# Ledger of designs, part 87: peptides against a protein of PDB entry 5ZKO

Target 1, 44 residues: chain A of PDB entry 5ZKO
Amino acid sequence: SASNPRKFSEKIALQKQRQAEETAAFEEVMMDIGSTRLQAQKLR

## One batch from the design tools (peptide; made by RFdiffusion4, then SolubleMPNN)

Design b2_p27_8_s1 (from b2_p27_8, 15 letters changed)
Fold by OpenDDE base, seed 3:
Structure b2_p27_8_s1 (fold): chain B 44 residues (1-44), chain C 44 residues (1-44), chain A 27 residues (1-27)
Amino acid sequence: as target 1 above (44 residues)
Amino acid sequence: as target 1 above (44 residues)
Amino acid sequence: VLDLLKKLHQRKLEEIAEEIAELEKQE
């Protein structure tokens, strides 16, 4: 729809940003869990 | 547009259910991470 | 733990992807 392409483009850009942020947060949590498990293994 | 308030209500209910399920899953993950950290601390 | 986290992440990404697809359809 030709109505407000800027608003749709902006919404799409925001959702793509959200996707990237969710991925980064996931990777951080996975790394923290991995680090914690590695530390627990070293202490065993 | 007054079209099908019942369907909108149902969509909102399903969305709320999904959000509750995602929250519960997140809390379970966080609890498991917390347990792993507690175990690592006990081994330290 | 990791499996549940992976599933949660995948569901969130799918939700975002569906919204993008809906927005692209309206574009």
Scores: peptide ipSAE 0.356, ipTM 0.690, DockQ to the pose 0.669
Fold by OpenDDE base, seed 4:
Structure b2_p27_8_s1 (fold): chain B 44 residues (1-44), chain C 44 residues (1-44), chain A 27 residues (1-27)
Amino acid sequence: as target 1 above (44 residues)
Amino acid sequence: as target 1 above (44 residues)
Amino acid sequence: VLDLLKKLHQRKLEEIAEEIAELEKQE
């Protein structure tokens, strides 16, 4: 398919950015859950 | 590319199934996070 | 819950990686 190489490179860049954003969001949620569980444990 | 229509339809069906499974897993995770946060709040 | 979250995250990353590989194949 004569798909414009510029469009493919842009799409690849956007998907790599999406991977980074999903990873950052995952790490934030994990930290929040960890902090909440630690707090609950300290209060028991 | 001569992708077999049968393989294409199967691929789409599998993709839809995966999306449904990911949505269900996400909902379960969000409920568990909510429950953990609520428990920590009640202990304060 | 943490194990399920890890599995969900891993699946999302794999989906994005598969899409990148398909785009690179068409490039």
Scores: peptide ipSAE 0.357, ipTM 0.696, DockQ to the pose 0.721
Fold by OpenDDE base, seed 1:
Structure b2_p27_8_s1 (fold): chain B 44 residues (1-44), chain C 44 residues (1-44), chain A 27 residues (1-27)
Amino acid sequence: as target 1 above (44 residues)
Amino acid sequence: as target 1 above (44 residues)
Amino acid sequence: VLDLLKKLHQRKLEEIAEEIAELEKQE
């Protein structure tokens, strides 16, 4: 609705920020799992 | 819109189901990460 | 586990993208 463009634009910006944060968190978890598995292999 | 209460109720039910499925998948991932970390600790 | 994590992440991104698309449609 053209009635609240500022509110929609703000919500869109917040959702784009959430996408970036979710991606960063995913990459961190992937690195942590990878490092943990590598450490477990080295200790065997 | 009050015009399709049946469709609205169905959409809400499907959304709740999706949220429950995502939560279950998250818990499964967290359990696996936890088990991998525990295994790495036992090998140290 | 990595595959499940990837699928979960992809679903989250799709949910956010759908919300953005709905907001853009209403804009």
Scores: peptide ipSAE 0.355, ipTM 0.692, DockQ to the pose 0.697; fails the geometry check
Fold by OpenDDE base, seed 2:
Structure b2_p27_8_s1 (fold): chain B 44 residues (1-44), chain C 44 residues (1-44), chain A 27 residues (1-27)
Amino acid sequence: as target 1 above (44 residues)
Amino acid sequence: as target 1 above (44 residues)
Amino acid sequence: VLDLLKKLHQRKLEEIAEEIAELEKQE
């Protein structure tokens, strides 16, 4: 809306940041699981 | 849009609730993974 | 567990993307 463009822009920026943070958290978990699986496989 | 600010606000509120629920479910899964890892480590 | 994690992540991203699209529509 023309009434509060800065507020909308800020909200959009925050949501884009949240997408990046959620993706980073997911990737960290996947890497940890992958590392654990690799270690377990090496010990077999 | 200026046309339905109430409906927009309600939609955003419901979406934020869903996001919180999805976050809680994700955290639960992460906790379960962590607990499983800790148990496996204790048995080694 | 991995499949559930992937599904949860995907749903979270979709919900955030929908909010962005709605915010952009309101600009």
Scores: peptide ipSAE 0.359, ipTM 0.699, DockQ to the pose 0.600; fails the geometry check

Design b2_p27_8_s2 (from b2_p27_8, 14 letters changed)
Fold by OpenDDE base, seed 1:
Structure b2_p27_8_s2 (fold): chain B 44 residues (1-44), chain C 44 residues (1-44), chain A 27 residues (1-27)
Amino acid sequence: as target 1 above (44 residues)
Amino acid sequence: as target 1 above (44 residues)
Amino acid sequence: VLELLKKLHEQKQQERAQQIAELEKQE
């Protein structure tokens, strides 16, 4: 709708930013868990 | 993996919390969009 | 635990894709 297209584009951009932030946080958690498993295997 | 289940459960809980916060933020955005449209309609 | 985290991530990505599509319909 023609009512404030800039506002909608900003909201879409914000959602894409949140997507990137969540993905980065997920990857960090996966790396931490992966490193922990690797350490546990080396002890084994 | 049995290595530090408390740490992993905390990571899951944190991820769930972040997801809930993002959902709430999206709902707020949709409400703001709805209110803006309603105001624009009232001005016609 | 890793599998659960992967599922949660995938679910969130699907939800966000739907949210973006809904915002795009409003433009």
Scores: peptide ipSAE 0.419, ipTM 0.745, DockQ to the pose 0.368
Fold by OpenDDE base, seed 3:
Structure b2_p27_8_s2 (fold): chain B 44 residues (1-44), chain C 44 residues (1-44), chain A 27 residues (1-27)
Amino acid sequence: as target 1 above (44 residues)
Amino acid sequence: as target 1 above (44 residues)
Amino acid sequence: VLELLKKLHEQKQQERAQQIAELEKQE
């Protein structure tokens, strides 16, 4: 249905952007946890 | 592993908050699209 | 903690895929 296709495309683009931002934030948290565990192993 | 549980709990809480905010933003978008369609039907 | 974060991430990615599919049905 042709009702405001531009608005839907903008909303899909925004959802893809939020997906990329959340993935980047998740990867950063996982690296922080991994580095903390590695440091704890080196101190043992 | 007990290494900085408070820092990781804060990161989980922030991730849950972002998830709720994104859900609310999506629902608002869907309502705006629905209201625009209803207005277009009333003007016909 | 790591496994909980992985589950939250996976759940959110599935929710976004469903939301995108719903937006694509409106095109």
Scores: peptide ipSAE 0.414, ipTM 0.741, DockQ to the pose 0.368
Fold by OpenDDE base, seed 2:
Structure b2_p27_8_s2 (fold): chain B 44 residues (1-44), chain C 44 residues (1-44), chain A 27 residues (1-27)
Amino acid sequence: as target 1 above (44 residues)
Amino acid sequence: as target 1 above (44 residues)
Amino acid sequence: VLELLKKLHEQKQQERAQQIAELEKQE
């Protein structure tokens, strides 16, 4: 809508930022689990 | 992984909580947009 | 646990894509 294009663009940008932050948090958790599994395998 | 199931369950719970909070924040934004449009239509 | 986290991530990415598309439709 032509009425508040800046407000919509800001909300879209914020949503894309949240997407990137969630992806980073997910990757961190996956790395932690992966490292724990690798350690467990090394101790076998 | 069987090694720290509680720690992983806590991380999943935190991830679900974050997702719910983000959904609520998005719904609030959409409500604000909707109300603004309704007000603009009423003023026509 | 890994599979559940992957599913949660994928679901959230799909939801965000829909939300962005809805916001773009309002522009």
Scores: peptide ipSAE 0.421, ipTM 0.743, DockQ to the pose 0.401
Fold by OpenDDE base, seed 5:
Structure b2_p27_8_s2 (fold): chain B 44 residues (1-44), chain C 44 residues (1-44), chain A 27 residues (1-27)
Amino acid sequence: as target 1 above (44 residues)
Amino acid sequence: as target 1 above (44 residues)
Amino acid sequence: VLELLKKLHEQKQQERAQQIAELEKQE
């Protein structure tokens, strides 16, 4: 509906921002786990 | 890796919580859209 | 744990894609 296109576009932009923030948090967690595995392998 | 299962489980739990909060925010947005449409229909 | 995190991330990305598509349908 053509009533408030700006409000919908803003909501879509917010969803894309949340997606990027979650992806960054996921990558950080994956890096932490990867580093922990590498350290465990070096001890072994 | 069995090294710190509690820390990784906590990160998973935090990620699930954020997902639930985002879903609730999306549902609120959809409700607002529905209410706006209903109001626009009542004004015609 | 890694596989669970990967599945959770993938599920979230699919859900967000559906939400964006629904918002675009309302425009």
Scores: peptide ipSAE 0.415, ipTM 0.741, DockQ to the pose 0.400; fails the geometry check

Design b2_p27_8_s4 (from b2_p27_8, 16 letters changed)
Fold by OpenDDE base, seed 2:
Formats: C-alpha cells, structure tokens, sequence
Structure b2_p27_8_s4 (fold): chain B 44 residues (1-44), chain C 44 residues (1-44), chain A 27 residues (1-27)
C-alpha cells in the first residue's frame, strides 16, 4: 500500500526505537555473561 | 544466580537469533519503504 | 565468541544507522 509520507517517517522512527532496544538488550546480555564469567573466575 | 555454562551458551544462541530476527525485520521495513517510494515516484 | 557477537552487533548498528540516515536525507 502507498505508505503515506507520515507512515514513512513513522516507520523510520519505529526502526530507530527498535535499534535502541536491540542495543540495550545486547548490552544487558553481555553484562550478564561478563559478570558470571568474573564470578566463575573468582571461584577458581 | 551463577549462570551455568549451559546458560551462557543458551544466552549466546538467543542473542545470535535476536540479531538475525532484528536484521530480517529491518530489511522488511526498508523494502516496504523502498517500494512505497518507488510507487510514489511512478505516480508522479 | 563474545567478541564476534560484539563485532556483529557493531557492524549491524552501523549499517542500520547509515541506511536510516540515507532515508532521512531523501525525505
């Protein structure tokens, strides 16, 4: 369907939001893995 | 909680899956935008 | 493996940011 210019800008905005959310989720996972790796090292 | 090595591998696998899914979703949005733009150009 | 995931993430973010910026320039 002919995406109205409004729908175009809305899709770009939504895509920026998704990118930010993905980054946040990635950082959380990396921190969790990193913390556990550090804990495992401390227990050795 | 001490994430078992199994939980780390699982988190890594889930993160890889997320990256792939987010890429696919991004490409879909970009294709939709591109197609709409092309349609708008054809209507001019 | 973690470093590979990080590199993939960074490359993906850069590509997406570039494509979004190109779309914004065309608006």
Amino acid sequence: as target 1 above (44 residues)
Amino acid sequence: as target 1 above (44 residues)
Amino acid sequence: VLELLRQRHLQQQERRAQEIAELEKKE
Scores: peptide ipSAE 0.451, ipTM 0.776, DockQ to the pose 0.296
Fold by OpenDDE base, seed 5:
Parts: structure tokens; C-alpha cells; sequence
Structure b2_p27_8_s4 (fold): chain B 44 residues (1-44), chain C 44 residues (1-44), chain A 27 residues (1-27)
């Protein structure tokens, strides 16, 4: 297949987007777990 | 909301799965880019 | 376990950023 530099740049941009989305999802999960643990500890 | 240890373990398991899936998808795209570039360079 | 997940996330993020940067240098 012909070298399409635009296809590389597009794929790289999509990977950067996925990395940002993964980071956001990770932070959300960690905050949820952290807040729930803190609440559980306060109630014990 | 009540402390559900099962909810923590579930969220942790889901996050581990997401990390693995995102790694696999990233590696696939990077291999595709690498192979396409290598082929294009050989044909020039 | 949470710290391990955090470390794995950071390592994954760094690896991906490095590989992307190497591809960008070859464009």
C-alpha cells in the first residue's frame, strides 16, 4: 500500500485521543474508589 | 452509598481489563504504521 | 493494588508517548 503520510498523522491523532480518554477514565475510577474507601473508613 | 468491597474489586478488574485492551489496540495500530512505512521505504 | 494500577497507567502513558514521538520524528 502507498505511503500516505496523512494516514499516519490521522492514526497518531486517534492514538493521542484514546490515550486522553483512557487517562480520564482511569482518573474517574480512582476517584470513585478513593472516595468510597474514605467514606467507609469514616463510618467504621 | 454503602461500602461494597465487591464494587471496588469489580472496578479494579474492569480497569485492568481496559489497560490491557488499550495496550493491545495501541500496539496493533503502531505495527500497522510501522509495516506500512517500511513497505513504502522499500518501494522508493 | 491501587498504587500498582497507578504505576501501570503511568508506565503505559510514558511508553505510548515515546512511541508516538518516534513516529512523529519520522514524518
Amino acid sequence: as target 1 above (44 residues)
Amino acid sequence: as target 1 above (44 residues)
Amino acid sequence: VLELLRQRHLQQQERRAQEIAELEKKE
Scores: peptide ipSAE 0.452, ipTM 0.775, DockQ to the pose 0.295
Fold by OpenDDE base, seed 3:
Structure b2_p27_8_s4 (fold): chain B 44 residues (1-44), chain C 44 residues (1-44), chain A 27 residues (1-27)
Amino acid sequence: as target 1 above (44 residues)
Amino acid sequence: as target 1 above (44 residues)
Amino acid sequence: VLELLRQRHLQQQERRAQEIAELEKKE
């Protein structure tokens, strides 16, 4: 039925968006951790 | 300062949790897509 | 520890991209 393919494509698009958002959140966390590590090294 | 290592460890723990949650959510979406496809095949 | 988190992230992204691409080829 023609309705099922569209719902399938919508779920794939949403999954790609979630993957991009997760990548952005990961990069932010890694930057924060990296900055904290650098500060700790400078204070030693 | 002693506060920085604890905040660092907390960020690591939160990131590990996020990775697990995103994996579970991805698997759920893929199961839903698979089920929809199987239903469409059975109705043909 | 940070390198392990990065490697896990990359492996997850590759797996997800492969599974999505396989679904798109079957449309």
Scores: peptide ipSAE 0.447, ipTM 0.772, DockQ to the pose 0.262
Fold by OpenDDE base, seed 1:
Structure b2_p27_8_s4 (fold): chain B 44 residues (1-44), chain C 44 residues (1-44), chain A 27 residues (1-27)
Amino acid sequence: as target 1 above (44 residues)
Amino acid sequence: as target 1 above (44 residues)
Amino acid sequence: VLELLRQRHLQQQERRAQEIAELEKKE
């Protein structure tokens, strides 16, 4: 099926959204690990 | 609660898995877009 | 290990951004 040009634009927009969501999830995990490392160092 | 070192290792492993899954999903969508574009060009 | 995760994330972002930009140029 000839994917309509509209479907390409929608797929590109969805990929940009997924990229942003993955970045947010990565930053959250890194912050959580970093904060816990800092706490563990302060308690030693 | 002092997050156990074991919980850090788990978070790291889960993040590596997420990165791999998202890469695979992205590559699949890009292949679909590329294939559809090539087909549309051949039919013109 | 955290630095490796960061580097992998940055490389993934760059690759995806380049491929999306190439698709946008061909529209």
Scores: peptide ipSAE 0.452, ipTM 0.775, DockQ to the pose 0.262

## One batch from the design tools (peptide; made by RFdiffusion4, then SolubleMPNN)

Design b2_p28_1_s1 (from b2_p28_1, 13 letters changed)
Fold by OpenDDE base, seed 5:
Structure b2_p28_1_s1 (fold): chain B 44 residues (1-44), chain C 44 residues (1-44), chain A 28 residues (1-28)
Amino acid sequence: as target 1 above (44 residues)
Amino acid sequence: as target 1 above (44 residues)
Amino acid sequence: LSELKKKLLAEGVSESLAEEIVRALAAE
């Protein structure tokens, strides 16, 4: 059906949200690594 | 089942791949918008 | 952060990815 500019804007917004979610997931992985390193340091 | 990478490096690599895939998806959306706009212009 | 980058590289992380990781951590 007709690709309405509104539909495009919604697609863009959805895609931006997905990118933000993937970024957040990446940050979570990095936090896990950081916490693990800190824990390992404390165990020494 | 939930993908459980054994190493942090594998987790990071997987997450970066996901981010790249989402970026590619975003670029595809932008290309679709651009092509649609161009097509609409040609129809005038 | 420089040492972290070196460690990431040693673990087989690409230069570009290592740089991005360091950048992300620096932003926090």
Scores: peptide ipSAE 0.113, ipTM 0.630, DockQ to the pose 0.028
Fold by OpenDDE base, seed 4:
Structure b2_p28_1_s1 (fold): chain B 44 residues (1-44), chain C 44 residues (1-44), chain A 28 residues (1-28)
Amino acid sequence: as target 1 above (44 residues)
Amino acid sequence: as target 1 above (44 residues)
Amino acid sequence: LSELKKKLLAEGVSESLAEEIVRALAAE
């Protein structure tokens, strides 16, 4: 559909937000792994 | 049901998949913009 | 340390990461 530049900008902004959310979720997973490392250190 | 993956490898794999899906969606948006630009050039 | 590696692997930590963790702990 011949959508106006405003609609494209909105689509891009929405996708940027989604990418940021997925990145944050990934970082949370990595923090869980980091916590496992920390626990391993404490158990030594 | 949105099951929380228990294993780290599974969590990472699922997040990588989500990131890939969001990237694909973003690329689709960019292709749509690109096609619109191409059409605009042809109409000049 | 060998038992720790096994536990890490059981939780789905990659072999390379598990080995890295074990190595870091052994160096302390």
Scores: peptide ipSAE 0.059, ipTM 0.572, DockQ to the pose 0.018; fails the geometry check
Fold by OpenDDE base, seed 3:
Parts: structure tokens; sequence; C-alpha cells
Structure b2_p28_1_s1 (fold): chain B 44 residues (1-44), chain C 44 residues (1-44), chain A 28 residues (1-28)
């Protein structure tokens, strides 16, 4: 029942890390799309 | 080599879903912290 | 950025998602 701020902070930090990882994955997808478009343009 | 917009849109949508899931997980953590604090206050 | 949004829409990306992508790029 006693608040454990250290444990809470660790849990929050872990969740923020996961969010950052998902953001990075999204950016990778967008980069792949961009590179595909660029390649298509070069072949014209 | 041919751009498949449908596949790209699906990939983007999937990544956004994952981001939303991680956000929900974060909110759950914050709610747990909040409830713990509230319970501690009630016992005073 | 407006043209990018149009291209995303043409590729089947939802309007809300396309707008979010554009907003994110504008914030950089």
Amino acid sequence: as target 1 above (44 residues)
Amino acid sequence: as target 1 above (44 residues)
Amino acid sequence: LSELKKKLLAEGVSESLAEEIVRALAAE
C-alpha cells in the first residue's frame, strides 16, 4: 500500500521506451515507402 | 519494384495500431499509480 | 505537405492518419 516511486518510475520508463520503439518502427516503414518512390522515379 | 499503395497503407495502419496499444498500456500504468495513491490517502 | 497528404490519401491511407503524418512532418 505504500507508494513505491522508484518502481513506478521504472514502469513508466519502460513504457516510454516501448513507445519510442514503435515510433522508430513507424519511421522505418515511412523510409521504406520513400525509398521505393525514389527508386521508381529514377527508373523513369 | 512496383509501388503497392494498399500494402503500404496496411503497414502504416498496423504501426499506428501498435502505437495506440502502447499508449493504452501507458495509461493503464498511470491509472494504477493514481489508484494506489488514492487508496493511501483514504487510509490516513 | 498538402501534396504529400493527397498522395497518402490516393494510396489508401485514411484521412486522419494522413493528417497525422503531415502534422508530424511539419513539426520537424
Scores: peptide ipSAE 0.115, ipTM 0.634, DockQ to the pose 0.068
Fold by OpenDDE base, seed 1:
Structure b2_p28_1_s1 (fold): chain B 44 residues (1-44), chain C 44 residues (1-44), chain A 28 residues (1-28)
Amino acid sequence: as target 1 above (44 residues)
Amino acid sequence: as target 1 above (44 residues)
Amino acid sequence: LSELKKKLLAEGVSESLAEEIVRALAAE
């Protein structure tokens, strides 16, 4: 099952995907901070 | 809310925690693979 | 960027993480 992969290769692949997704989510947070900062600078 | 943190610091902290948890989950998968391999070797 | 670091620290972000954030923004 997708919730409990039988093959180790599947477990590894899924876990690597999750790590990549969490990294992308972090990058999105950083972009939001950067955008907010840029907007604040433009208001000065 | 916990699902939508207001402060950037909270967003960052939660995201870093998620990344750490996913890393730990990956390490657990690797340990499971290692244990299985070791057991298979002992049976030879 | 120095002011951003100060703001992050004031919000309770660790020194190491604040520095990482500043570095990431500078690299964009």
Scores: peptide ipSAE 0.106, ipTM 0.619, DockQ to the pose 0.022

Design b2_p28_1_s2 (from b2_p28_1, 11 letters changed)
Fold by OpenDDE base, seed 3:
Structure b2_p28_1_s2 (fold): chain B 44 residues (1-44), chain C 44 residues (1-44), chain A 28 residues (1-28)
Amino acid sequence: as target 1 above (44 residues)
Amino acid sequence: as target 1 above (44 residues)
Amino acid sequence: YSKLYQELLAQGVSEELAEEIVRAKKEE
């Protein structure tokens, strides 16, 4: 039978939040790499 | 304790793992919704 | 192109579309 649509909507909303957090974490990693490379260039 | 990957490669590898896990979680949610809809049709 | 693929998925692009984008980049 059709289970509670609200529960599925909540699951989807939670998943979207997690995806956004993972995207932010990825951007932070890439920024750290970029900043390190820039610092290395300045020290050359 | 919080994991502190020393190498950028380790940070990237960890992030790729997290992204894969989030993708799998999303697929599981969508499968649950799909299966529920199918069951509802069978019981109708 | 594994990095590009993962970034596309993180942005909410479907696996199928992400695969098509990476294929197009390889053929360019």
Scores: peptide ipSAE 0.111, ipTM 0.625, DockQ to the pose 0.084
Fold by OpenDDE base, seed 1:
Structure b2_p28_1_s2 (fold): chain B 44 residues (1-44), chain C 44 residues (1-44), chain A 28 residues (1-28)
Amino acid sequence: as target 1 above (44 residues)
Amino acid sequence: as target 1 above (44 residues)
Amino acid sequence: YSKLYQELLAQGVSEELAEEIVRAKKEE
């Protein structure tokens, strides 16, 4: 079911979780780009 | 299906979209908290 | 500065460092 938190503390906790997930996703993207750039450099 | 973008530009674009959605979600949470606090103040 | 704070977090900056950056900007 759709999470419908009534307590502000729950809303804030969920938002903090989303922020952490967003940060992790950004790091993953940057890691992928970095790895590809490193590979390209090695092939030169 | 799971989005599996191959191009870095696509990965970055999706990440930017997620960032925008996260910002909007945060603003919604803060608006809800602010509205409740304002109501509580009016009742005093 | 809420937008700045959120953008810093979205870029992988820790909450502590993001708070420090925002504080520094407020002091300017």
Scores: peptide ipSAE 0.116, ipTM 0.621, DockQ to the pose 0.051
Fold by OpenDDE base, seed 2:
Structure b2_p28_1_s2 (fold): chain B 44 residues (1-44), chain C 44 residues (1-44), chain A 28 residues (1-28)
Amino acid sequence: as target 1 above (44 residues)
Amino acid sequence: as target 1 above (44 residues)
Amino acid sequence: YSKLYQELLAQGVSEELAEEIVRAKKEE
């Protein structure tokens, strides 16, 4: 279920957490790309 | 269902979209806070 | 380099150029 904090401080904290999670997910994608490229280079 | 793009470009594009959406959601929260504060000031 | 990428975008650099910059930095 959706979290619905009543206090603004809670809303802000939740949103900051979500942004951090999105950043981490992006980093994971970039790491996957990097790993693939590294493997391809090793095969050359 | 979870989107699972096979191409890296698609993965990156999706993640960028999510980050933009999270930013927009955060701005909305901040606007709500700002509006509430403005209303409170008007009532003083 | 995720922070660098986001900072470049925040400064108005295009996504494509930002990606190229990050790639170049990784290749150093």
Scores: peptide ipSAE 0.105, ipTM 0.610, DockQ to the pose 0.020
Fold by OpenDDE base, seed 5:
Structure b2_p28_1_s2 (fold): chain B 44 residues (1-44), chain C 44 residues (1-44), chain A 28 residues (1-28)
Amino acid sequence: as target 1 above (44 residues)
Amino acid sequence: as target 1 above (44 residues)
Amino acid sequence: YSKLYQELLAQGVSEELAEEIVRAKKEE
């Protein structure tokens, strides 16, 4: 079901969680790119 | 199904989309808070 | 491309221009 936080504090907490998840996703993407580059360097 | 973008540009695009969605959610929360504050002011 | 993109932004390049640069590199 859709989350409908009533309290403003809960809304803010939810937003902070979303931001953290976005940051984690970004770090994962960057790590994948870095790993690929490292692999390419090893194959040279 | 889970998205597995192969191209780095696609990974970047996906991350940008996530950031945009997070921003939109933040704006929605702030608007809700602002609306409530405005309502409270009208009731004074 | 993400490292390039982020570095461009860190140097004050606009998001639009950074995207164009990345696009150009992808086409090479």
Scores: peptide ipSAE 0.110, ipTM 0.621, DockQ to the pose 0.023

Design b2_p28_1_s3 (from b2_p28_1, 11 letters changed)
Fold by OpenDDE base, seed 1:
Structure b2_p28_1_s3 (fold): chain B 44 residues (1-44), chain C 44 residues (1-44), chain A 28 residues (1-28)
Amino acid sequence: as target 1 above (44 residues)
Amino acid sequence: as target 1 above (44 residues)
Amino acid sequence: LSELKKKLLEEGVSEELAEEIVKAEKEK
């Protein structure tokens, strides 16, 4: 069941968690791009 | 093989958009909290 | 992780949500 956070503190905490997850996802994308670039450089 | 920069740029752009959306969602939560507090103060 | 859960509870986060947040952090 989608927990509807009734308390504002819960809403804030949930949103902060989402922001952290999106940051981590972005870092993963950047790491993948970096790895691809590194591999391409090694093949030169 | 030539890395297709277009694909990487698209991934970055998409992730930046997600971060912006999460920031906007957080700001909305904070605005709702502020409005609720203001209403409570008016009822005192 | 135990300290994180405690801090979340102190801020008025529910036990269930605090546990979910801790779980998410552990899986990183």
Scores: peptide ipSAE 0.159, ipTM 0.676, DockQ to the pose 0.084
Fold by OpenDDE base, seed 4:
Structure b2_p28_1_s3 (fold): chain B 44 residues (1-44), chain C 44 residues (1-44), chain A 28 residues (1-28)
Amino acid sequence: as target 1 above (44 residues)
Amino acid sequence: as target 1 above (44 residues)
Amino acid sequence: LSELKKKLLEEGVSEELAEEIVKAEKEK
């Protein structure tokens, strides 16, 4: 099943994918903060 | 809600936690592989 | 500028980032 890959290669691939997704989500949050900063500057 | 933190600090904290959890999960998989490899070597 | 800093902090922006934003605005 997708929730319990049997092969170690599949487990590794799945974990790497999850890590990449969480990294992308973090980058999105940081971009949002950056945008807020830029917006604050525009309001001045 | 826990699924949509309002403050950026909360968003960052949540994402860092998720990244740490996924890292720990990856380390567990790698330990399992390492143990299997060591067992295979012991059988030889 | 003090109000801007306050609002940024309320949104959960770090003190350091809030200070940088305020500093940048002062230079304009």
Scores: peptide ipSAE 0.055, ipTM 0.554, DockQ to the pose 0.018
Fold by OpenDDE base, seed 5:
Parts: C-alpha cells; sequence; structure tokens
Structure b2_p28_1_s3 (fold): chain B 44 residues (1-44), chain C 44 residues (1-44), chain A 28 residues (1-28)
C-alpha cells in the first residue's frame, strides 16, 4: 500500500529521537568514566 | 566504589553497539521511503 | 520546545508523537 507520507515522517522522527538518546547515554557513560578517573587521581 | 575498568569498557562497547543499531534502523527507514518514491515514479 | 513542536507538525509528524518528543526533550 502507498505508505502515507505521514507514517514515514513519524518513523523518521522516532528514529532521530532514539539516535539522540543513545548519543546522550554514551556521553553520560564517558562523563562517569572521566569523573571516576579524576576522583582516583585526587585520592593519590 | 572504584569502577572496575572492565565494567566501563563493557558499558562503552554496549553503547557503541546500540548507536550502530539505531543508525542502521534509520537507514532502513530512509531506504523504504526512497523505494516507495521510486515505485511511485515508475507507475506514472 | 514550542518551536520544535511546530517544526515536527510541519514535517507531517502527528500531534501526539510531536507532544511525546517534546516531553522527552524536556525531561532531559
Amino acid sequence: as target 1 above (44 residues)
Amino acid sequence: as target 1 above (44 residues)
Amino acid sequence: LSELKKKLLEEGVSEELAEEIVKAEKEK
């Protein structure tokens, strides 16, 4: 069936949101690693 | 607690995998849109 | 956030989905 352009726009919007959330999660993990390393260095 | 470097490496690897999967899903949606447009043009 | 919602609607995203996206961005 001719996919209604609205359905495609919704799919694209949802995927863009998921990509942004996964990027944010990655950055959070990297920040946690950085903070842990900094704390360990300060305790030496 | 001193986060075991092994745990951080696992978290990073998992997030990289998730990012790749979401990118692939986005590309699949774009391919579906492209194929639909091409089919519509051929039917004209 | 209001501008984001408007842009989503202009691109053909449903009102419900646009609101959910805006809500998710606000909770960050």
Scores: peptide ipSAE 0.137, ipTM 0.673, DockQ to the pose 0.047
Fold by OpenDDE base, seed 3:
Formats: C-alpha cells, sequence, structure tokens
Structure b2_p28_1_s3 (fold): chain B 44 residues (1-44), chain C 44 residues (1-44), chain A 28 residues (1-28)
C-alpha cells in the first residue's frame, strides 16, 4: 500500500520516482514511433 | 472523459503535459521546504 | 539495487518507500 510520505525526503523521493516513470513512458512512446517507421521502411 | 489519443502527436503532447505537471508538483514541494526554512528563521 | 536502497535510507526515506522505489527500478 502506498504509504503517504510525511517527511520532505520521502516527498522528494516520490516525486523523483514519478518524474522518472513519466520520462520512461515518454521514451516508450518514442520507441514505438521509431519501430513503426522502421517497419514501414522494411515493407517498402 | 480522457479520450485515448490515437495519433503519435497526441500521445507525445499528452506525455509532455504529464511531465510538466510532475515538474510543477516537484517545484511545489521544494517551495514548501523553502517556506518552512524561512519561517523558522523569522521566528529566531 | 542494494546501493540505491542504501542511499535512499541515508537520505531519510522510509524502508517501505525505499523498497518500492527499488522494485520499480528493477522492473525497468
Amino acid sequence: as target 1 above (44 residues)
Amino acid sequence: as target 1 above (44 residues)
Amino acid sequence: LSELKKKLLEEGVSEELAEEIVKAEKEK
């Protein structure tokens, strides 16, 4: 269960983790675009 | 209702927005820390 | 991953949150 962080250090750590997850999600979207482009090129 | 973005441009825009929101949330946490420190200094 | 957990604990992150962060990093 996600415990509510009370300490500032915990809040900061949680926010850093969220930022990293959003960055990873963005990179995944960009990888999907790249893979789609590569597949389209292979079919030509 | 959050429509599922189908276009890559929409997916990218949504991810950029999420990253900006997470950055703003992080900045808010840091502002709270700063304000707490400033208040403590004023009370001394 | 053990080093990450150690650093989180040293910075005052709770054991539970540190474990969850380590788990999330392992799943990457």
Scores: peptide ipSAE 0.157, ipTM 0.665, DockQ to the pose 0.052

